# Designs tried in a protein design run: peptides against a protein of PDB entry 4KTY. Part 97

Target 1, 266 residues: chain A of PDB entry 4KTY
Amino acid sequence: YVLNDIGVIFYGEVNDIKTRSWSYGQFEDGILDTCLYVMDRAQMDLSGRGNPIKVSRVGSAMVNAKDDEGVLVGSWDNIYAYGVPPSAWTGSVDILLEYRSSENPVRYGQCWVFAGVFNTFLRCLGIPARIVTNYFSAHDNDANLQMDIFLEEDGNVNSKLTKDSVWNYHCWNEAWMTRPDLPVGFGGWQAVDSTPQENSDGMYRCGPASVQAIKHGHVCFQFDAPFVFAEVNSDLIYITAKKDGTHVVENVDATHIGKLIVTKQI

## One batch from the design tools (peptide; made by RFdiffusion4, then SolubleMPNN)

Design b2_p17_4_s2 (from b2_p17_4, 8 letters changed)
Fold by OpenDDE base, seed 4:
Structure b2_p17_4_s2 (fold): chain B 266 residues (1-266), chain A 17 residues (1-17)
Amino acid sequence: as target 1 above (266 residues)
Amino acid sequence: SPQHVLDLQKILDEFKK
C-alpha cells in the first residue's frame, strides 16, 4: 500500500463498474517536499507530524482548498473555467507540483481526484492507504444518520426541502493506523475523506473514522464516524411534508445506500 | 464518468415499481 505508485480507482455506476488508472507518484521528485509543504501550510506543529491520526486528519482538510487554501478546488457543475477538468487528471504528481509551485489551490477535482491526491499524501508520509469507492453514497448533511427525502403531497420529491443527497459513487481513503485514542479493536483501517462535503468541527474534513467501529455500528467514536456511517448505511426515509407543517413517513428503504463498496486488496 | 448527485425522483419512481 505504501510502495505501489500506480493504482486503480473504481467509478461509474453500480451496474456498470468502471476503472481508471491513477499514478500516485509518491516517489517522484518534489512530491514528498510538497507533502511537507502541505503540512507547513496547515501550520501543523512538528510534534504532530509523526502521528498518523493527526496527519490524516490534517490531510483530509488540506487536500481540499476550503478553509485553508489547500490543494484542490472541487467542481461538480461541469464548468471548469480557469482550470483543468477533473477527468483530465491522470495522477497526483502534476496536481501536487502545481500546488507547490503556484502556492494556490489547483482547479479542479472531484472525489477520485481528491482521493488520488490524498492517497499520495498519505503514502508519502509512510501511512498505508487505499482508495475506496462506494456506490450509492449518501450525503447526510444534518447528522441524523439517514437520508431524508421530502415529498410533496402529490408524491413527488420536494427538492427544496430535501437537503440530503446521494452520489452515484463516491471515493474516499482508508488509512492504516493504530488508534490509541479509541478502545481496543478499533485500530486498523480508518476512513478519511478529503472531498469537501461537511464541516467537521470547523473545517471541511473527515476522519479518521474507524472502519471496524463503523462496521459494527459504533458511531460515537472520533472522528466523523456518523457521517461515514451514513455514507454507507443510511436509510432512505421518504417523508411527506404536509401543508400544515406535519411530516409523515411514507416509506423507508434500507437497502439502497452503499450497494457496493470496492477497494483493492493488494 | 463524472461524479454526480442522483435524481431522487428517479430513485423514488424505481422504488414504487
Scores: peptide ipSAE 0.588, ipTM 0.943, DockQ to the pose 0.900
Fold by OpenDDE base, seed 3:
Structure b2_p17_4_s2 (fold): chain B 266 residues (1-266), chain A 17 residues (1-17)
Amino acid sequence: as target 1 above (266 residues)
Amino acid sequence: SPQHVLDLQKILDEFKK
């Protein structure tokens, strides 16, 4: 996982799975230096740079530009006037080197670009990492572990009241590490995500969240386990918003979110 | 293909089927 400098990222739709090559380039000239520069920009203490828990959490924050002028600016509105369209990137090297040279956030990325760059960052620093793609990936924005879909009285979706959303697909990373801060058995793969989605204790970051813990329904452990859990396992809660202001749960769909999670094993 | 937010109305319609 650390030695592979080229990978495959899954994307598309659950019924039309697609793959794209991505060059991580963790061994190319200037990339390690750039990763160190990223940690410098984050003002990360030297003592913490050997701790994969701290490094992965800082990385999840710094690979996105929010809060700290990190590496990548996200764009999902199909307007990329002041940069490179997300689909034009083929690897991490150009992005990281541009960031190092300009010292300004690079435009633009979407989830697989964030995941690709983050994967390079992790691998470059000796942390085994892989990219995971989740189809029908939920974005719970109020941390209640469910997708609240509000309906008008006529039964149609009320887009104004509905704040939660579902991505057709979403890519994030899993990083391998021990978790001495968690109970025994919750080490191994940890979900980390640099795509700016939700604020985590003051910053747009996510993880590391124990994959094993989440698989067993334990969302009480740091970091951001509830959010990651919701991405892959939240129920769709259809709520009718009455004119009098009352809310009534009409339906629950427990089968829609996280239909398929794919990662390259090799 | 770009990442995009799904149309929840379509999801609802499928759920009703």
Scores: peptide ipSAE 0.592, ipTM 0.945, DockQ to the pose 0.898
Fold by OpenDDE base, seed 5:
Structure b2_p17_4_s2 (fold): chain B 266 residues (1-266), chain A 17 residues (1-17)
Amino acid sequence: as target 1 above (266 residues)
Amino acid sequence: SPQHVLDLQKILDEFKK
């Protein structure tokens, strides 16, 4: 996981799975220096730079530009006039070197670009890492572990009241580390995500969240386990909003979110 | 293919089937 400098990222639709090559380039000239520069920009103490828990959490914050002028600016509106379209990137090296040279956020990225750059960052610093793609990935914006879909009285979706959303696919990272801050058995793969989705204790970051903990329904463990759990296991809750202000749960669908989770093992 | 948000109405329609 650390030595492989070329990877495959899964994307597309659950019924039309696609793959793209991505060059991580963690051994290329200037990349390690750039990763150290990223941690310098984050004002990370030297004592914490040897701790994969702290490093991965800082990385999840700094790979996105929000809050701290980090590496990548996200864009999902199909307007890329002031930068490079997300689909034009083929690897992490050009992005990281541009960031180091300009000292300004690089435009633009979407989830696989964030995941690709973050994977380079982790591997460059000796943390085993891989990219995970989740199809029908939920975005819970109120931390209630469910997708609340509000309906009009006629049964159609009320888009104004419905704030939660579902991505056709979403990519994030898993990093391998021990978790001495958690009970025994919850080390190993940890979910971390640099795509700016939700604020986590003051800034846009996510993880590390124990994959084993999430698989066993332990969402009380740091960091951001409820959000990651919701991404892969949320129920769709269909709620009718009555004119009198009352809410009635009409249906629950537990089969749509996280239909397929794919990762390359090499 | 770009990442995009799904149409929840379509999901609902499929659920009703």
Scores: peptide ipSAE 0.594, ipTM 0.945, DockQ to the pose 0.895
Fold by OpenDDE base, seed 2:
Order: C-alpha cells, then structure tokens, then sequence
Structure b2_p17_4_s2 (fold): chain B 266 residues (1-266), chain A 17 residues (1-17)
C-alpha cells in the first residue's frame, strides 16, 4: 500500500468491469518535493504535517484545483480543448511535476486521475493508501443520505428539480490511519476523495471518513461521513412533485446504488 | 471509458420493469 508504485484502477460498468494501469511513481525524483510543495501551497501548518488526518484532508482539497489552485482541474464535458484529456494520463508523475513546474493547476482530470494523483500524494507522505471504485456511485448534494429523484405528474423524471445524480462509476481513495479523534474501533481505512463533488465546510474536499463507522451507520463522525455513506448506500427515492406543491414518495429502490465496490489489494 | 452521470430516466424505466 506504500511501496507499490504501479497500480490498477477499476472503471467502466458494473456488468463490464475494466482495468487500467496507473503509475504512482511515489519514489521518482521530485515527487516527494512536489507533495511537500502542495502542502506549502495549502499553507498547512508544520505542526499538522505529521498528522495523517490533517494531511489527508488537506490532500483531498489540494489535489483538485477548486478553491485553492490545487493540482488538477476536473472536466467531464468531453471537450478538453485547453489541456490533456483525462484518458491520456498514465500516471501521477507527469501531472505532479507539471504542477510543480508551472505552479498552476493541470488540465484535465476525472475521478481516476484525481484518485491516482491523490494516491501518490498519500503514499509519498507515508500514508498507506489504495484506490476504490464504486459502480453506480451516488452524488447526494444535500447530505440527506438519499437520492431524491423528482418526477413530473406524468411519471417522467423532472431533471430541473432533481439535483442529486449517479455516476456510472466513481473512484476515490482509502487511507490507513488511526483516528484518535473518534471512538475506539473506527481507525483503519478512511475514505478520502479529491474529486470535487461537494463543499465541505468551505471548500471542495472529502474525508477522512471512517469506513468502519460508515459500515456501522455512524454517519455523524467526522469528516463527511454522510456524503460517503450516500455514495455507496443511498436509496433512490422517487418523488412526485404535485402541482399543489406537495411531494409524494412513489417508489423506493434500495438496491441500485453501490452495486459493486472494488479495490486492488497491494 | 470516461466517467459520466447516468440518465435517471433510464434508471427509472429499468426499475419499472
């Protein structure tokens, strides 16, 4: 989880799982220096740099360009005219070195690119980390732990009212650490995500969220447990918005989100 | 393949089957 500099990332569809190689390159020249530079850009206090909780949270913010001119600019519009298409990247090294050299965000990334770079960042700093792929990954935009799908009276989806969404797949990271800030038993793997999805207390970041806590329904534990929980376990709630302003729950699907969660054991 | 947002209408249609 720390020593392996080449990995495999799962993507595609749940019924058509695909893999791609990714070179983390945490031991390559200049990469550790770049990771330290990232923390410098984040203006992270020196006292916190030895704390994996703080480091992983800062990393989740800084690997994306939002808010703080971090490493990667995300793009999902399939244009990519002013940079490198996400699919063209084969590893973290070129991205991180470009960031260090230019001191400007690198274009472009999607979830696996964010996860790949974040994985390098974590491993460089001595934090065991792995990439996790979730198929049918929910994006709950209001932290109510469910996917609210609003319907017109005719039964079709009201895309205007429906703010929540579902990714065909989504990649994030799990980092291994103790959690002295949580009750005993909730250390170990912590979900962290650098793909900019939701604002967390003022900036686009996510985690660390205790995997064990989420698994046992303790979504009140910091950080961002409700969001991560919803990604893998939210119910699809089909709601008819009637003309009189009332909302009626028509159907509930508890089987669609998080159909498969895959990670490579290193 | 690129990451993309699923068509919720399609998901609904499948659910109704």
Amino acid sequence: as target 1 above (266 residues)
Amino acid sequence: SPQHVLDLQKILDEFKK
Scores: peptide ipSAE 0.588, ipTM 0.945, DockQ to the pose 0.901

Design b2_p17_4_s3 (from b2_p17_4, 9 letters changed)
Fold by OpenDDE base, seed 3:
Structure b2_p17_4_s3 (fold): chain B 266 residues (1-266), chain A 17 residues (1-17)
Amino acid sequence: as target 1 above (266 residues)
Amino acid sequence: MPQHVLDLQKILDEFKK
């Protein structure tokens, strides 16, 4: 989880699982220096750089360009005119070195690119890390732990009112660390996500969230456990919005989100 | 294969089946 500089990232559809090779290159020349530079850009206090909790949280913020001119600019509109299409990247090295050289965010990334670069960042700094792919990954944007799908009175989806969304797949990272700030048993793998999805206390970042806590339904623990929980375990709530402004729950689908979660163990 | 947001209408249609 630290020494392997080449990995496999799962993507695609749940019924058509695909893999792509990714070169993390944490030992390549200039990469460690770039990771330190990233923390410098974050204005991270020196005393915190040895704390994997702080480092992973800062990393989750800085691997994306939002808020802080971090490493990667995301794009999901299939328009990549001013950079490199996300699918063209084969590893973290070129991205990180470009960032270090230009001192400007690199275009463009999607979840696996963010996760790949973040994995390099974590491993460079001695934090065991792996990439996790979640198929049918929910994006809860109002922190209510469910996917609210609003329906017109005719029964069709009201896209205007429906703010929550579901990714066909989503990649994030798990980082291994102790969590002295949490109760015993909630250390180990922590979910961290650098793909800009939701604001977390003023910045687009996510985690570290205890995987064990989430597995047991404990969403009260920092950081961003509710969001991560929702990604893998949200119910789809179909709500009819009446003309009079009232909402009626028509259906609940508790089986759709998080159909498959995959991670490479090597 | 790019990451993309699923069409919720399609999900709903499948749910109704």
Scores: peptide ipSAE 0.581, ipTM 0.942, DockQ to the pose 0.892
Fold by OpenDDE base, seed 2:
Structure b2_p17_4_s3 (fold): chain B 266 residues (1-266), chain A 17 residues (1-17)
Amino acid sequence: as target 1 above (266 residues)
Amino acid sequence: MPQHVLDLQKILDEFKK
């Protein structure tokens, strides 16, 4: 989880799982220096740099360019004219070295690129980390732990009212650490996500969220457990918005989100 | 394969089957 500098990232569809190689390159020249530079850009105090909780949270913020001129600019519109298409990246090294050299965000990334770079960052700093792929990954925009899909009275989806969304797949990271800030038993793997999805206390960041806590429904535990929980466990709530302003729950699908979660064991 | 947001209408249609 720390020594392996080449990995496999799962993507595609649940019924057509694909894999891609990714070179983390955490031991390559300049990469550790770049990771330290990232923390410098984050203005992270020295006292916190030895704390994997703080480091992973800062990393989740800084690997994306939002808020803080971090490493990667995300793009999902299939137009990448002003940078490198996300699919063209083969590893973290070029991205991180470009960031260090230019001191400007690198274009462009999607979830696996964010996860790949974040994985390098974590491993460089001695934090065991792996990439996790979730198929049918929910994006709950208001942390109510469900996917609210609003319907017109004719039964079709009202895209204007529906703010929540579902990714075909989404990649994030799990980092291994103790959690002395949580009750005993909730250390170990912690979900962290650098793909900019939701604002967490003022910045686009996510985690660390205890995987064990999430599995046991303890969404009150810091950080961002409700969001991560929703990514893998949200029910699809189909709601008809009536003309009189009332909402009626028409259907509930508890089987659609988080159909498969895959990660490499090394 | 790019990451993309699913068409919720398609999901709904599948659910109705």
Scores: peptide ipSAE 0.579, ipTM 0.944, DockQ to the pose 0.897
Fold by OpenDDE base, seed 5:
Structure b2_p17_4_s3 (fold): chain B 266 residues (1-266), chain A 17 residues (1-17)
Amino acid sequence: as target 1 above (266 residues)
Amino acid sequence: MPQHVLDLQKILDEFKK
């Protein structure tokens, strides 16, 4: 995982899976220096730079520009007049070198761009990492492990009350590390996400969350396990909001979120 | 293909089938 400098990222729809090539370039000139610069910008203590738990968490914060003038600015409105469209990027090298040169966030990225750059960051620092794509990926914004879909009395979706959302697909990273801060058995692959989605204790970051813990329903383990769990396993809860202010659960769909999770093995 | 938010009404309609 650390040695591969070219990868494949899955995207598209669950019934029409697509792939794109991505050049990580973790061995290219200036990339390691840029990764160290990123940690410098984060004001990361030197003692923590050898700890993959701290490094991956800092990376998840710094690969996005929010809060800390990190690497990438996200844009999902199809307007990219002040930068490069997310689809135009083919690898991490140009993005990271531009960040190092300009010392300003680079525009623009979406999930696969964030994941690509983050993958380079992790691999460059010796952390085994891979990109994961989740189709029908939930975005739970109130940390209740559910996708609450509010309905009008006529049965249609109330978009004003419904704050949770579902991505057609979402990409994040898994990083391999031991977790001495968790019980035995919850090391290995850890979910980390640099796409700015939710605030985690003061910053837009996510992880590391133990994949094994999540698979076994242990959402109490740091970091951000509830959010990652919700991304792949949330139930769709259809709730009718009545005129009198009461809420009635009409239906529950436990099969829609996380229909397919794909990652490259090599 | 850009990442985008799904139309929940469409999801609901499919669920009702």
Scores: peptide ipSAE 0.587, ipTM 0.943, DockQ to the pose 0.896
Fold by OpenDDE base, seed 4:
Structure b2_p17_4_s3 (fold): chain B 266 residues (1-266), chain A 17 residues (1-17)
Amino acid sequence: as target 1 above (266 residues)
Amino acid sequence: MPQHVLDLQKILDEFKK
């Protein structure tokens, strides 16, 4: 999880799983220096750079360009005129070296690109890390641990009221570390996500969230456990918005989100 | 294959089946 410089990222659909190779290149010239530069740009205290909790959290913020002119600009609207289409990237090296050279965010990424670069960042800094792909990945945008799908009275989806969304797939990272800030048993793999999805205490970042805690329904622990939990376990709540302003829960689907979670084993 | 947001209407339609 640290030494492998080439990986496989799962993507596609749950019924049509696809894989792509990704070159992490954590040992290539300039990459470690770039990772240190990233932490410099984050103005991270030297004392914290040896703490995987702080490093992974900073990394989750800095791998995306939001808030802090971090590494990657995301784009999901098929407009890539001022950069490289996300699908054109084959590894982290070119992205990181471009960032270091230009000192400006690199365009463009989607989840697997963010995850790939973040994986390099973590591994460069000695943090065991892997990429995880979740199919039917929920995006809970109001932190209520469920996917609220609002319906018109005619039964169709009300897109204006429906703010939550579901990705066909989403990639994030798991980083291995102890969690002395959490109760015993919640160390090990921690979910961290650099794809800019939600604001976490003022910045677009996510994690580290204890995978063990999430698996056991403990969402009260730092960081961002509710969001990660919702990504993999939220119920789809179909709500009819009545003309009088009342909301009626019509249906609940507890089986749709998180159909498959895949990660490569060493 | 790009990451994309699923069409919730399609999901709903399938749910109704």
Scores: peptide ipSAE 0.578, ipTM 0.941, DockQ to the pose 0.897

Design b2_p17_4_s4 (from b2_p17_4, 10 letters changed)
Fold by OpenDDE base, seed 2:
Structure b2_p17_4_s4 (fold): chain B 266 residues (1-266), chain A 17 residues (1-17)
Amino acid sequence: as target 1 above (266 residues)
Amino acid sequence: PPQHVLDLQEILKEHKK
């Protein structure tokens, strides 16, 4: 989880799982220096740099460019005219070194690119980390732990009312650490996510959220447990917006989100 | 390509079945 510099990232569909090789390169020249530079850009206190909780949270913020001129600019518009298409990256090294040299955000990333770079960052700093892929990954936009899908009477999505969304797949990271800030038993793997999805206390960041806490429904535990819980366990609520302004729940699907969560060991 | 895509449309298709 720390020594392996080449990995496999899962993507595609739950019924058509695909893999992509990714070079983390945490031991390559300049990468550790770049990771330290990232923390410098974050203005992270020196006293916190030895704390994996703080480091992983800062990393989740800084690997994306939002808020703080971090490493990667996300783009999902399939144009990518002013940078490198997300699919063209093969590893973290080029991205991190470009960031260090240019001192400007690198274009462009999507979830696996964010996860790949974040994995390098964590491993480089001695934090055991792995990439996790969740198929049918929910994006809860209003922190109600469910996916509210609003439909018109004709069955089409009401895009104005529907704020939540679902990814075909989503990649994030799990980092291994103790959690002295949580009750006993909630250390170990912590979900952290650098893909900019939701604002967490003023910044686009996510985690660390205790995987054990999430599994046991302890969404009150810091950080961002409700969001991570929703990613893997949200119910789909189909709501028809009637012409008279009333909302009627037509169906609830508790089985669709988080059908498969995959990670490579080591 | 490993395109990360919001897939509400596919979910809706399943719902309509």
Scores: peptide ipSAE 0.221, ipTM 0.832, DockQ to the pose 0.671
Fold by OpenDDE base, seed 5:
Structure b2_p17_4_s4 (fold): chain B 266 residues (1-266), chain A 17 residues (1-17)
Amino acid sequence: as target 1 above (266 residues)
Amino acid sequence: PPQHVLDLQEILKEHKK
């Protein structure tokens, strides 16, 4: 994982899976220096830089520009007038070198760009890492482990009340590490995500969350396990909002979220 | 290959089938 400098990222639709090549370039000149610079910008203590738990958490915060003038500015509105369209990037090297040179956030990224740059960051620092794509990826923004879909009395979606959303696909990273801060058995792959989705204890960051813990329904373990669990396993809860202000659960669907999770093994 | 939010109304239609 650490030695591969070219990868494949899955995207598109669950019934029309597409692949994109991505150059990580973790061995290219200036990239390691840039990764160290990123940790310097985060004001990360030297003592923590050898801890993959701390490094991956800091990386998840710093690869996005929110809060801390990190590497990438996200944009999902199809307006990219002041930068590079997310689809124009082919690898991490140009992005990281631009960040180091300009000392300003680079525009623009979406999930696969964030995941690509974050993968370079992790691998450059000796942390085994891979990109994961989840189709029908939930975004739970109220931390209740559900996708709450509010309905009008006529049965149509109430977009004003419905705050949760579902991505057609979403990419994040898994990083390999021991977790001495967790019970035995919850080391190994840890989900980490640099795409700015939710605030986690004061910053837009996510993880590391134990993949094994999540698979076994343990969402009480740090960091951000409930959010990651919801991305892959949320139930769709259809709620009718009555005129009198009462809410009635009409139906529950446990089959739509996380229909397919794909990763390149090599 | 832009990432986008799904239309929940379409998901609802599929659920009702």
Scores: peptide ipSAE 0.524, ipTM 0.907, DockQ to the pose 0.884
Fold by OpenDDE base, seed 3:
Structure b2_p17_4_s4 (fold): chain B 266 residues (1-266), chain A 17 residues (1-17)
Amino acid sequence: as target 1 above (266 residues)
Amino acid sequence: PPQHVLDLQEILKEHKK
């Protein structure tokens, strides 16, 4: 998980799983220096740089450009006039070296690009890491651990009321570390995500969240466990907004979100 | 190419089945 410099990222649809190669390049010239530069830009204390909990959390913030002029600018509108389309990237090296050279955020990324660059960052700093793909990944916007889908009487989405959304797939990272800040048994793989989705205590970042804790329904532990839990286990709540202003829960689907979680096992 | 898409429409399609 640290020594492999080439990986595979899963994407596509749950019924049509696809893979693409990604070059992490954590051993290439200038990459370690760039990772250190990223931590410098984050103004991370030297004492914290040996703590994978702090490093992974800072990395989740800095790999995206929001808040701190971090590495990557996300774009999902299919307009990439001022940079490189997300699909054109083949690895982390060019992105990181461009960031180091220009000292400006690199355009553009989507989830697998964020995950790829973040994976390089983690591995470069000696943190075992892998990319995880979740099909039908929920984006809980109001932190209620469910996906509230508001429908008009005609069955169309009420976009004014519906704040939550679902990705066809989403990639994030798992980093291996001990969690002395958590109860015994919640070390190991920790979910971390650099794709800017939700604000976490003032910054667009996510994790580390204990995978074991989440699997056992413990969402009370830092960091961002409720959000990660929702990504993989949210119920879909279909609510009809009646013309008279009343809301009626018509259906609950507990099986749609997180139908498949895939990672390449080494 | 990989496309990261917010796909509420697909969910709705499945719901109507």
Scores: peptide ipSAE 0.230, ipTM 0.835, DockQ to the pose 0.654
Fold by OpenDDE base, seed 4:
Formats: sequence, C-alpha cells, structure tokens
Structure b2_p17_4_s4 (fold): chain B 266 residues (1-266), chain A 17 residues (1-17)
Amino acid sequence: as target 1 above (266 residues)
Amino acid sequence: PPQHVLDLQEILKEHKK
C-alpha cells in the first residue's frame, strides 16, 4: 500500500463496473517535496507531521482547494475552460508538480482525482493508503443519516426540498493507522476523503473515520463518522410533501445506498 | 468516467418497479 506507485480505481455504475489506472508516482522527483509543501501551506506544526491522524486530516483538507488554496479545484458541471478536464488526468505527479510550481490550486478534479492525489500524499508520508469506490454513494447534506427524497402529491420528485444527493459512484481513501484517540479495536483502516463535500468543523475535510466503527454503527467517534456512515449506509426515505405542509413517509429503502464498495487489496 | 449526481426521478422509477 505504500510501495505501489500505480493503482487501479473503480468507477462507473454498479452494473457496469469500470477500472482506471492511476499513477501515484510517490517516488518521482519533487513529489515528496510537494507533499511537504502542502503541509507547509497548511501551517502544520512540526510536531503534528509525524501523527498520521493529523496528517490525514490535514491532507483531507489540503488536497481540495476550498478554504486553504489547496491542491485541486473540483468541477462537476462539465465546464473545464480554465484547466484540465478531470478525465484527462492519468496520475498524481503532474497535478502535484503543477501545484508546487504555480503555488495555486490546480483545475480540475472529481472524486477519483482527489482520491488519487490524496493517495499519493498519504503514501509519500509513509501512511498505507488505498482508494475505495462506493457505488450509490449518498451525500447527506443535513446530517440526519438519511437520504431524503421528497415527492410531490402527484408522485414526482421535488428536488427543492432537500440538498441530499446520491452519486453514481464516489471514491475516497482508507488510511491505515492506530487510533489511540479512540477505544481499542477502532484502529486500522480509516476513511478519509479530500473531495469537498461537507464542512467539518470549519473546513471542507473528512476523516479519519474508523472503518471498524462505521461497520458496527458507531458514529459517535471522531472524525466525521456520521457523514461517512451516511455515504455507505443511508436509508432512502421517500417523503410525500403535502400541500398543507405535512410530510408523510411513504417508503424506506435500506438496501440502495452503498450497494457495492470496491477496493483493490494487495 | 465523470462522477455525477443521480436523477432522483430515475431512482424513484426503479423503486416503483
């Protein structure tokens, strides 16, 4: 997980799984220096740079450009006029070197690009890391651990009543570390996500969240466990919004979100 | 390859099947 400089990222649809090669390039010239530069830009104190919990959390924040002029600007509107389309990237090296050279955020990324760059960052710093892909990945925007789908009385979806959404797929990272800040048993793989989705205590970042904790429904542990839990295990709640303003739960689907989670194991 | 938000209306249609 640290030594491999080429990986495979899963994407596409659950019924049409696709793979994409990604060059992490953690051993390429200038890449480690760039990762150190990223931590410098984050103003990390030296004492924290040896702590994978702090490093992964800072990396989660800094791989995206939001808040702190981090590495990548996300774009999902198919407008890439001022940069490189997300699909054009083949690895982390060009992105990181451009960031180091320009000292400005690089355009543009989507989830797998964020995950790819973040994977390089983690591996460069000696943190075992892998990319995971979640199909039907929920984005819980109101922190209720549900994916709310509002329906008009005519049965059509009202997309204005919630900001919750479902990605066809979403990629994030798992980083291996001990978690002395958590109860025993919740070390190991930690979910971290650099794709800017939700604000976490003032910054667009996510994790580290204990995978073991999430698997067992423990969402009370730092960091961002509820959000990660919702990504993989939100119930779809179909709610009819009545004209009188009342809401009626029509159906619940507990099987749709997180239908498939894929990662390459070595 | 691009990541995209699913159309909830389509999800609903599939749910009704």
Scores: peptide ipSAE 0.519, ipTM 0.914, DockQ to the pose 0.873

